# Designs tried in a protein design run: peptides against a protein of PDB entry 3EFO. Part 25

Target 1, 262 residues: chain A of PDB entry 3EFO
Amino acid sequence: SQLADLYKSCETDALINFFAKSAFKAVLHQPLKVIREILVNQTAHMLACYRKNCASPSAASQLILPDSMKVLPVYMNCLLKNCVLLSRPEISTDERAYQRQLVMTMGVADSQLFFYPQLLPIHTLDVKSTMLPAAVRCSESRLSEEGIFLLANGLHMFLWLGVSSPPELIQGIFNVPSFAHINTDMTLLPEVGNPYSQQLRMIMGIIQQKRPYSMKLTIVKQREQPEMVFRQFLVEDKGLYGGSSYVDFLCCVHKEICQLLN

## One batch from the design tools (peptide)

Design b1_p15_2 (made by RFdiffusion4)
Fold by OpenDDE base, seed 2:
Structure b1_p15_2 (fold): chain B 262 residues (1-262), chain A 15 residues (1-15)
Amino acid sequence: as target 1 above (262 residues)
Amino acid sequence: PPSPPPPEVVYESPP
């Protein structure tokens, strides 16, 4: 059917970009609550339509996503959790304006990365590989105390270090003997010159390539204050300001879909 | 650059 073909050809990243810009434009003349509701409703309607007209029969308890939209909910949730759309007094007008302007000028690829960061397990790097490590889901559950992770969203870059990060990697990256010796005030990695350091720098360079902004590097130690900021970019988790986890959002969307189909 | 890992297409929604 034409409808089925439409869903098959859907480009979720472009759709999210559109929704983001539309929503961020709407904040100028509509209440944030309404905007959020519209976004959720639109998501639910699209998916309900798919469920009704295109999806194979399945249990009502299941949330069915077309393959082309399999990441739509997660990105939508990220959009909903953006400070621009949150009704929180803690968020300054300036910050809202800044974020709004950024997104309004972003292309599809930029917005994709912005809303859902890359989270790379750096501790698993193969120095002989030219490939980037496979990204993990942006959730605290995917971190490990023994791990080192690089997070990038096109604007910020974080190097997160677990409290039990391998000393050899610490030495390799920072040229210091232990986790405790890492200076988190640095915004640049030292040029240690060993293969691991070089590989990491290369990866960082690749991530930075073709991005409109130079990403500031923040070194984050687990359990230190800056980690709080870092955790805000773990977008699948519950946000600081009440934003839903991805799982919770899925439930929300599912319920709304069910309501639409009943 | 690689896209974020996609979720599964079918979810069992918790009650």
Scores: peptide ipSAE 0.067, ipTM 0.754, DockQ to the pose 0.082
Fold by OpenDDE base, seed 4:
Structure b1_p15_2 (fold): chain B 262 residues (1-262), chain A 15 residues (1-15)
Amino acid sequence: as target 1 above (262 residues)
Amino acid sequence: PPSPPPPEVVYESPP
């Protein structure tokens, strides 16, 4: 059907870019609550239409996504949780204004990365491989105390280190003997020169490649105060300032879909 | 950049 073809060809990243820019424009003349409601409604409406017209019959308890929109809800939730739309007092006006302007000028690829960061398990690097490690879901549940993770959203880059991260990797990256010796005030990795260090630097370079902004590196130790900032980018988790987890958002969307179909 | 992993709590219909 025509609708089926539409959903098959849907470019979710483009939709998110559109919704983001539309919403961020709307903040100038509409209440934030209304904007958020519209976004949720649009999400539910699109998915309800799919279920009604395209999806195979299934139990009402099941949320069904077309493959082309499999990541629509997660991105939409990220958008809803953005400081521009939350407008929490904990976030400065300058920061909201800054992010709003940034997104308004972002292309599709940039906005995709911005709303859903890359979270890479650096501790799994194969120094002989030229491939980037597979990104993991942006959730605390995917972190490991024994792991080292690189997070990038096109604007910021974080190197997160678990409290039990391997000393050999710490030595390889920072040329220090232990986790405790890592200087988190540094914004650049030292030129250690070993294969692991070089591989990490290469990965960072690839991530930075063709991004419009130079990403500042922040080194984050688990259980230290700066980790709070890092956790804000774990976008699938419950937001620090009232945003829903991805799972909770899915439940919300599902409920609204059911309402639309009844 | 690559898309995030698909949601685990959602049934994904084939294209």
Scores: peptide ipSAE 0.162, ipTM 0.755, DockQ to the pose 0.154
Fold by OpenDDE base, seed 5:
Structure b1_p15_2 (fold): chain B 262 residues (1-262), chain A 15 residues (1-15)
Amino acid sequence: as target 1 above (262 residues)
Amino acid sequence: PPSPPPPEVVYESPP
């Protein structure tokens, strides 16, 4: 059917880019609450239409997504949680204006990475492999105290270190004997010269490649104050300023779909 | 950039 073909060919990243720019344009003449409601409604309507007209029969309790839109809800939630669309007094007008301007000029790839960062488990690196480690979900639940993770969103790059990070990896990356010795004020990794250090630098280079902005590296130790800034980029978690977790958003969308169909 | 992993609780239709 025509509808089925439409959903099969849908590019979610392009759609999110469109929604983001449309919403960020609308903030100039519409209340933020209305804009957020429109975005949620559009999400629910698209998915409800799929459920009604294209999806295979399934239990009503299940949220069904077309494969082409399997990540639509998570991106939409990230968009909704962006400071430009949040009605919180804690967010300065300058910050809103800044991020609005940035997104309005972003291409599809830029906005995709901006809204949903790459989170890479660096502690799992195979120094003999040329492949990047598989990205994990941007949630605290995917971090480990024993792990080291690299996060990048096209504007910022973070190297997060668990309190129990392997000393051998710390030595390999920073040339220091322990977690406590890591200097978090540095914005560049030392050129230690071992295979692990070189591999990490290569990965960072690949991530930085073809990005319009140079990402400044921030070293983050678990349980230190700067970790709070890092956690704001774990976009699947509950936002600091009232944004929903991904799970909560899925429930919200599912509920709205059910309301539309029942 | 790599797409985020799909949630397991969601029923996904074939491509």
Scores: peptide ipSAE 0.113, ipTM 0.793, DockQ to the pose 0.156
Fold by OpenDDE base, seed 3:
Formats: C-alpha cells, sequence, structure tokens
Structure b1_p15_2 (fold): chain B 262 residues (1-262), chain A 15 residues (1-15)
C-alpha cells in the first residue's frame, strides 16, 4: 500500500530534523507546552496510523514500530527534552536562543548527532584495529566504573572516567599513575605518544571530522560535580528538569496510540 | 554519522 511504502522509506533522522526546526520555529509564536503536545501528538498519530494500516496483527500491549522508525521515539524524546522546548527558569533566554539558532541551521547529520550523542567505550579499544568502537546507548546503565567513555554531540566532547578505570589506560592517556591524579581542568589530552593515546586521538579526530564546530574536550571523573553536566547528555535517562526517560516516553506514546485506536 | 542502536524495550518492529 501507499502508506506501507511511505513508512518503509521514512528517514527518521530527516524527520527529526524537520520536527526540530518546525518546533523551534513555532517557539516564536506558540507556548512551549502546546509545542510539546503537538510533537507528542504527531508522533502518536504517525505510529497509530502505522499500527492501524500497516502493522501486522499484534497484542494491544505491544508498541509496534516500523523498522524505519525504530529510533523515532528516542529522538523525539531527545527533542522534547531540549532546553529550547523546556519552560524552566533555570534555562536562560540566551541559551535557548543560542541552541535554537544552532539547530535551525543544522543539517540532518548534525541534528542527529546533536540530539543523540555518540557514546563510545574507548576502554575496549583495540589498538591493533582500525575500527571505531561501537557506540552504546546514551544511558548511565551502559557506563561502567571500570570504563572510559567518549561522548560527543557535535558541540561538546566529554571523556568520562570511571572511578575504577584501569590505571594502565589512565597512564596511557594522561601520563599519570591513577584516577586521582587526573586533572579535570585540562581541555586537551597530553601528547603521551603511546599506541593507545594515539588511537584515542585518532578516534577523537574522526569524530571531529566534518563537524562545523570544534568540540571542546571536557574531562569528567565519575562521582565528581562535573559529572552532573555530563549526565545531561545521557539522553535516554531522566532529564534534570523533569524530562522523561526513553522508557517512560515510550510508555507515554504507547498510551496515546492506544487512546487513538480505541 | 552512525545512528544510535535500536531501543530495547517494550516495542516490536515488524517489517
Amino acid sequence: as target 1 above (262 residues)
Amino acid sequence: PPSPPPPEVVYESPP
């Protein structure tokens, strides 16, 4: 059917880009609450339509997504949790304006990365491999105290260190003997010159490639104050300002879909 | 840029 073909050909990243720009444009003329409601409603309607017209029969308890939209909800939740769409006094007008303008000029690839960061487990890095480590879900549940993770969203880059990060890796990256010795005030990795350091720098370089902005590096130690800032980029988790986790958002969307179809 | 991994929650994604 025409609808089935439409859903099969849907590009979620392009759709999110469109939704983001549309919403951010609407901010100038509509209340934030209304905009958020519209976004959720649009999401639910699209998915309800799919379930009604395209999906195979399934239990009502299941949320059915077309393959092309597997990540639509998670991206939509990220959009909804963006500071531009949040009516919190803690967020300055200038910050909202800044991010709004940034997104308004972003291409599909840029907005994709912006809304859902890359989170790379660099502690698993094989220095003999030319392959980048596979990204993990942006959630605290995917972090490990023994791990070292690189997060990038096109604007910021974070190197997160678990409290039990391997001393050998710490030595390799920072040329210091332990976690406690890492200086988090640095914005550049030292030129240590060993294979692991070189590999990490290469990865960082690859991530930086073709990005319109130079991402400043922030070193983050687990359980230190700056980690709270880092955690804001774990977009699948609950937001600081009351935003839903991805799971909670899925439940919300599912409920709305059911309401539309019942 | 690579897409995030598919969600692993209460959803099913048929073709």
Scores: peptide ipSAE 0.147, ipTM 0.747, DockQ to the pose 0.137

Design b1_p15_2_s1 (made by RFdiffusion4, then SolubleMPNN; from b1_p15_2, 4 letters changed)
Fold by OpenDDE base, seed 3:
Structure b1_p15_2_s1 (fold): chain B 262 residues (1-262), chain A 15 residues (1-15)
Amino acid sequence: as target 1 above (262 residues)
Amino acid sequence: PPEPPPPEILIESPP
């Protein structure tokens, strides 16, 4: 059917780009609450339509996503939790305006990375491999106290260090003997010159490649105050300003779909 | 790109 073909050909990254720009345009003329409601509604309607017209027979309680939209909900939740769409006084008008303008000019690839950052477990690096480590889900659950993670969203780059990060890696990256000795005020990694350092720098370079903006590096120690800023980019978790986790959002969407169909 | 939803969520492609 035409609908089936539509869902098969859907590109989630393009959709989220469209939704983001549409929503951010609407901010100028509509209340934020209404915009958020519209986004959720649109998401639910698209998926309800699929469930009704295209999905294989299954239990009514089952949430069914077309493969092409399997990551639509997570992106949509990220969009909904973006500062531009949040009605929080803690968010300055300038910050809203800045991010709004940025997204309005972003291509599909840029917005994809912006809304869902790359989170790379660099502590697992094989210095002999040219392959980048596989990204993990942007959730605290994927971090480890023993790990070192690089997060990038096209605008910011964070190097997160677990409290139990291997001293040898700390030495390799920072040329200091321990976690406690790491200076988090630095915005550049030192030129240590060992294979691990070189590999990390290479990875950072690859991530930076083809991005329109130079990502400033922020060093983050686990359990220190600046980690709270970092955690805002763990987009699958609950938002700082009352946003839902990915799981909760799925439940929300499912509920709305059921309401539409039942 | 992010991983798919939890396994409890059915992901399919219509014919």
Scores: peptide ipSAE 0.276, ipTM 0.882, DockQ to the pose 0.341
Fold by OpenDDE base, seed 5:
Structure b1_p15_2_s1 (fold): chain B 262 residues (1-262), chain A 15 residues (1-15)
Amino acid sequence: as target 1 above (262 residues)
Amino acid sequence: PPEPPPPEILIESPP
C-alpha cells in the first residue's frame, strides 16, 4: 500500500530536520505552546496512522513504531526540549535567537547530531583497534563513576570523567597521577604521546571531521559544578527546564495515540 | 544515531 511504502521509506533524521526548521520558523509568528502542541500532535498522528493502517495486530496497550521511525520519539523529545521552544524565563532571548539561527542553517546530518549527541565510552577503548566505541544512550544512567566519556553534538565536545575513573587512563590522557590533578580549564588535551592518548585524539578527530564548526573541548569532572552544564546534553534524561525524559515522552506519545484511536 | 526504544515497544516493518 501507499502508506506502507511511505513508512518504509521514511527517514527520521530528515523529518526531524524539517520539523525543527518549521517549528523554529513558526516561533516568529506563533506562541511556543502552540508550536509544541503541533509537534506532539503531528508525532501522535503519524504514529496513530501507522498503528491503524499498517501495524500488525497487537494489544491496544502496546506502543508500535515502524522501523523507519523507531527513533522519531527520542528526536522529537529532544526538539521539544530545545531552548528555542521552551517557555521559560530562565532562557534568554539571545540564546533562543542564537540556537534558532544555527538550526535554521543545519543540514540533516548536522541537526541529527545537534539534537542527539554522540556519547562514547572511551574508557573501553582498545588501543589496538581502529574501531570507534559504540555510542551509548545520552542518559546519566549510562554513565559510570569509573568511566570516561566523550560527548559531542557538533557544536560542543565534552570529556566527562567519573570520580573513580582509572588512574592509568587519567595518566594516559592528561599525564597526571590522579583525578584531582586534572585541570578542567584546559581546552586541549596534552600531547602525551602514548597509544591511548593517540587513540583518543583520533576519535576526537573523526568526530570533528565534516562538522561545520570547530567543537571546543570542555573537560568535566563528575560532581563539580560544570557537570551540570554537561548533563543538559544527556537528552534522554529529564530536562532542567521541565522537559520530559525519553521514557516519559514515550508514555505521553502513547497516550496521545490511544486518544486518537480509541 | 540513538538506540531504539526499549524492547517493551514493538518495532516492526510495515507489511
Scores: peptide ipSAE 0.286, ipTM 0.885, DockQ to the pose 0.326
Fold by OpenDDE base, seed 1:
Structure b1_p15_2_s1 (fold): chain B 262 residues (1-262), chain A 15 residues (1-15)
Amino acid sequence: as target 1 above (262 residues)
Amino acid sequence: PPEPPPPEILIESPP
């Protein structure tokens, strides 16, 4: 059917770019609460339409997503949790304006990475491989005290170190003997010159490639104060200012779909 | 890109 073809051809990354720019334009003349509601409603309507007209028969309790939109909810939740759309007084006007302007100029690829960062398990690097490590979900549940993770969203880059990260990797990356010796004030990794260091630098270079902004590196130690900033980029978790976790948002969307169809 | 949602969510291709 025509409708089925539409869902098959859908590009979620393009949609989220459109929704983001539309919403960020709307903030100039509509209340934030209304904008958020519209975004949720639009998401629910698209998925409800699929459920009604295209989806295979299933229990009403089952949330069904077309393959082309399987990651639409997570991106939408990230958009909803962006500071531009939050009404919290803790967020300055300047920050909102800055983020708004950034997104308004982003292409599809840029906004995709911006809303959902890459989180890479660096501790699993194969120095002989030319492949990037597989990204993990942006959630604290995917971190480990023994791990080292690189996070990038096109604007910021973080190197997160677990409290029990391997000393040999610490030595390889920082040329220091232990976690305690790592200087988190550094914005550049030292040129250690070993294969692991070189591989990490290569990965960082690949991530930086073709990005419009040079990402500043922030080194983050687990359980230190700056980790709180890092955790804000774990977008599948509950937001600092009351935004939903990904799981909670899925439940919300499902509920609204059911309301539309029943 | 992000991973698909949890397995309890049904992902399908339209017919």
Scores: peptide ipSAE 0.264, ipTM 0.885, DockQ to the pose 0.326
Fold by OpenDDE base, seed 4:
Structure b1_p15_2_s1 (fold): chain B 262 residues (1-262), chain A 15 residues (1-15)
Amino acid sequence: as target 1 above (262 residues)
Amino acid sequence: PPEPPPPEILIESPP
């Protein structure tokens, strides 16, 4: 059917880009609450349409996503939790304006990375491999106190260090003997010159490659104040300013779909 | 890209 073909060919990243720009344009003319509701409704309508017209028979209690839209909910939730769409006094108007303008000019690939960052387990690096480590889900549950993670969203880059990060890796990256000795005020990694350091720098270079903006590096120690900023980029978790976790959002979407189909 | 949703969610290819 035409609908089936449509869902097969759907590009979620392009769709999110469209929704983001549309929503961010609407911010100038509509209440944020209305914009968020529209986004949720549109998400639910698309998925309800699929459930009604294309999906295989299944229990009403089952949430069914077409493969092409399997990551639509997570991206949509990220969009909904973006500072541009949040009416919170804690969010600077300047920051909101800045991000709005940035997204309005982003291509599909840029917005994809922006809304859902790459979170890479750097502590698992094989210095002899040219492959990037596999990204993990942007959630605190995927962090480890023994781990070191690099997060990038096209605008910011964070190097997160667990309190129990391996001293040998710390030495390799920072040329200091321990976690406590790491200076988080620096925005550049030292050129230590060992294979691990070189590999990390290479990875950072690859991440930076072909991005329109130079990402500033922020070094974050677990349990220190700057970690709170880092956690804002763990987009699958519950938002600091009242946004839903990914799983909660899925439940919300499912509920909305059911309502549409009844 | 992000990982797919939890396994309890059915992901299918349209017929």
Scores: peptide ipSAE 0.271, ipTM 0.877, DockQ to the pose 0.327

Design b1_p15_2_s2 (made by RFdiffusion4, then SolubleMPNN; from b1_p15_2, 5 letters changed)
Fold by OpenDDE base, seed 2:
Structure b1_p15_2_s2 (fold): chain B 262 residues (1-262), chain A 15 residues (1-15)
Amino acid sequence: as target 1 above (262 residues)
Amino acid sequence: SPEPPPPEVLIETPP
C-alpha cells in the first residue's frame, strides 16, 4: 500500500529536523505548552496511523514502530526536552534564542547529533584500532565510575571521568598521577604524546570533522558541579526540568496511540 | 545514531 511504502521510506532524521525547525519557529507565535502537545500529538498520530493501517496484528499493549521510525520517539523526546521548548523561568531568553537559532540553521545530520549526542566509552579504546568505539546510550546507567566517556553533540564535547577512572588512563590523558589532580578548568587536552593520548585526540578530531562549529571541550569529574551540566546531555534520562525519560516518553506515546485507536 | 528502543517495543518492517 501507499502508506506502507511511505513508512518504509521515512527518514526519521529528516523528520526530526523538520519538527524541530517547525517547533522552534512556532515558539514565536504559540505557547510552549501547545507546541509540546502538538509534537506529541503528531508523533502519536503518525504511529497510530501505522498501527491501524500498516502494522502486523498485535496486542494493544504492544507498542509497534516501523523500522524507519524506530528512533523517532527518542529524538522527539530529546526535542521536547530542549530548553527552547521548556516553560521554565530558569532558562533565560538569551539561551532560548541562542539554541533556537542554532537549530534553525542545522542540517539533518547536525540536528541528529545535536538532539542525541554521541557517548563514547573512551576507557575501552584500542590504541591499535582506527575505529571509533561504539557509542552507548545517553543515560547515566551506561556510565561507570571506572570509566571515561566522551560526549559530543556537535556543539559541546565533554570528557567525563569516573571517580575510579584507571590511573594509567588518567596519566595517559592528562599526565597527572590521579583523578584528583585533573584540572577541570582546562579546555584542551595536553599533548602527552603516548599512544592512548594520541588515539583519544584522533577520535576527538574525527568527531569534530565536518561539524559546523568547533566543539568546546569540557572536562567533567564525576560528582563535581560541572557534572550537572553534563548530565543534561544524557538525553534518555529524566531531564532536570521535568522532561521525561526515554522510557517514560515511550509509555506516554503508547498511551496516546491507544487513545487514538480506541 | 541512537540505539533502537527497548525490546518491549516491537519494531517491524511494514508489509
Scores: peptide ipSAE 0.397, ipTM 0.927, DockQ to the pose 0.326
Fold by OpenDDE base, seed 5:
Structure b1_p15_2_s2 (fold): chain B 262 residues (1-262), chain A 15 residues (1-15)
Amino acid sequence: as target 1 above (262 residues)
Amino acid sequence: SPEPPPPEVLIETPP
């Protein structure tokens, strides 16, 4: 059917780019609350239409998504949690204006990385492999005190270090004996010259490749104050300013779909 | 791209 074909061919990343730019344009003449409601409604309506007209029979208690839109909810939640669309006094007008302008000029690839960062487990690196480590979900639940993670969203790059990060990796990356000795004021990794350091630098280079902006590196130690900034990029978690976790948003979307269909 | 949603969410190719 025509609808089935539409859902098969849907490009979620392009759709999110469109929604983001539309929403960010609308902030100039619409209340933020209305814009957020429209985005949620559009999401629910698209998925309700699929459920009604295209989906295989399934229990009403289950959320069902076409494969082409399997990551639509997570991206939509990230969009909704962007500072441009949040009605919080803690967010400055300047920050809103800045991010609005950035997104308005982003292509599809740029906006997707911006809304959902890459989070890579660096502590699992195989120095003999040319493959990048598989990205993990942007959630605190995927971090570990023993781990080292690299996060990048096209604008910022963070190297997060667990309090129990392996000393050998600390030595390999920073040429210091322990976690406590790491200088978080640095924005460049030292050229230690060992295979692990070189591998990490290569990965960082690959991530930086073909990005329109140079991502400044921020070193983040777990449990230190700057970690709070880092955690804002763990987009699947509950937002600092009232945004839903990914799981909560899925529930919200499902509820709204049910309301539309029942 | 992010991982798919939890297993409780059904992902299918439209018939």
Scores: peptide ipSAE 0.396, ipTM 0.927, DockQ to the pose 0.327
Fold by OpenDDE base, seed 1:
Structure b1_p15_2_s2 (fold): chain B 262 residues (1-262), chain A 15 residues (1-15)
Amino acid sequence: as target 1 above (262 residues)
Amino acid sequence: SPEPPPPEVLIETPP
């Protein structure tokens, strides 16, 4: 009962903030491999404890998560794939130090957005609605060649355009006739003044609100070289430097839970 | 917040 109450009241975003700061502090005196293992072990132990003491009876093959922690694995995987915790030589010391310092000072809300970006399908915008479009999963599988997506993680903002994005939307956003005419060197959207442009700018403004840093806008065309940078923020996909996809990580966690309980 | 995990994962509220 006591444990059940604990899991009911668990705040995953706060836990991830804690785990991130703890891990990023530990990098100063522990090997990265050990830190990653500890994070996975802690995740597995928490979930194994739930399975053992709180969860409803179910097949061992079934992964069971309490509702309060249903997104813990995805956040944990994002943390594990952060450059600060990767030993790859391709990652500069400066980049590690920079991101480490950023996260060490982030509040719960900031770290939540940082580790799992918002990905918004802006091609579906209703110019008459004041509601933000529903965010989609941060995966390439949710992109479409006909779509336009806005991604934001509190530090960066990307406007991704599919190769077949609607010309009317391109005209509405950029005041150019086609995809080919879009200048990706721009860091600001033009003041076109139509309802769609205004709505998009409003959305961008809302996203920027209450964020400690001004997010630089990067315009990304599908299949162009800069798209590779954008894809690194699709955190549910397999990482560039050996990180697991979200699905693979779930399997990994499940396996470890089973090992703990069997 | 991110979407829930795939349907293969059982999500429940502890009793």
Scores: peptide ipSAE 0.404, ipTM 0.928, DockQ to the pose 0.327
Fold by OpenDDE base, seed 4:
Structure b1_p15_2_s2 (fold): chain B 262 residues (1-262), chain A 15 residues (1-15)
Amino acid sequence: as target 1 above (262 residues)
Amino acid sequence: SPEPPPPEVLIETPP
């Protein structure tokens, strides 16, 4: 059917880009609450339409997504939790304005990375491999005290270190003997020159490649204050300022879909 | 791209 073809060919990345720009334009003349409601409603409506017209028969308790939109909810939740759409006094006007303007100029690929960062387990690097490590879900549940993770969203880059991260890796990256010796005020990694350091730098270079903005590196130690900033980019988790977790958002969307279909 | 949603969510190719 025509609808089936539409859902098969849907490009979620482009859709999110559109929704983001539309929403961020709307903030100038609509209440944030209304904008968020519209976004959720549109998400539910699209998926309800799929359920009604295209999906295979299934229990109402089952959330069904077309493959082309399997990541739509997670992106939408990220959009909803963006500072531009949050009415929180903790968020500065300048930051809101800055991010709004940035997104308004982003292409599809840029916005994709912006809303859902890459979180890479750096501690698993094979220095002999030319492949990037597989990204993990942007959630605290994927972090480990023994791990080192690189997070990038096209604008910022974070190197997160667990409190029990391997000393040998710490030495390899920072040329210091322990976690405690890492200087988090640094925005550049030292030129250590060993294979691991070079591999990490290469990865960082690849991530930076063809991005419109130079990503500033922030080194983050677990359980230190700057980690709070890092955690804001764990977009699948519950937001610091009241945003839903990914799972909660799925439930919300499912509920609204059911309401639309009843 | 992000990983797919949890197993509780059914992902299908439209028929």
Scores: peptide ipSAE 0.392, ipTM 0.926, DockQ to the pose 0.314

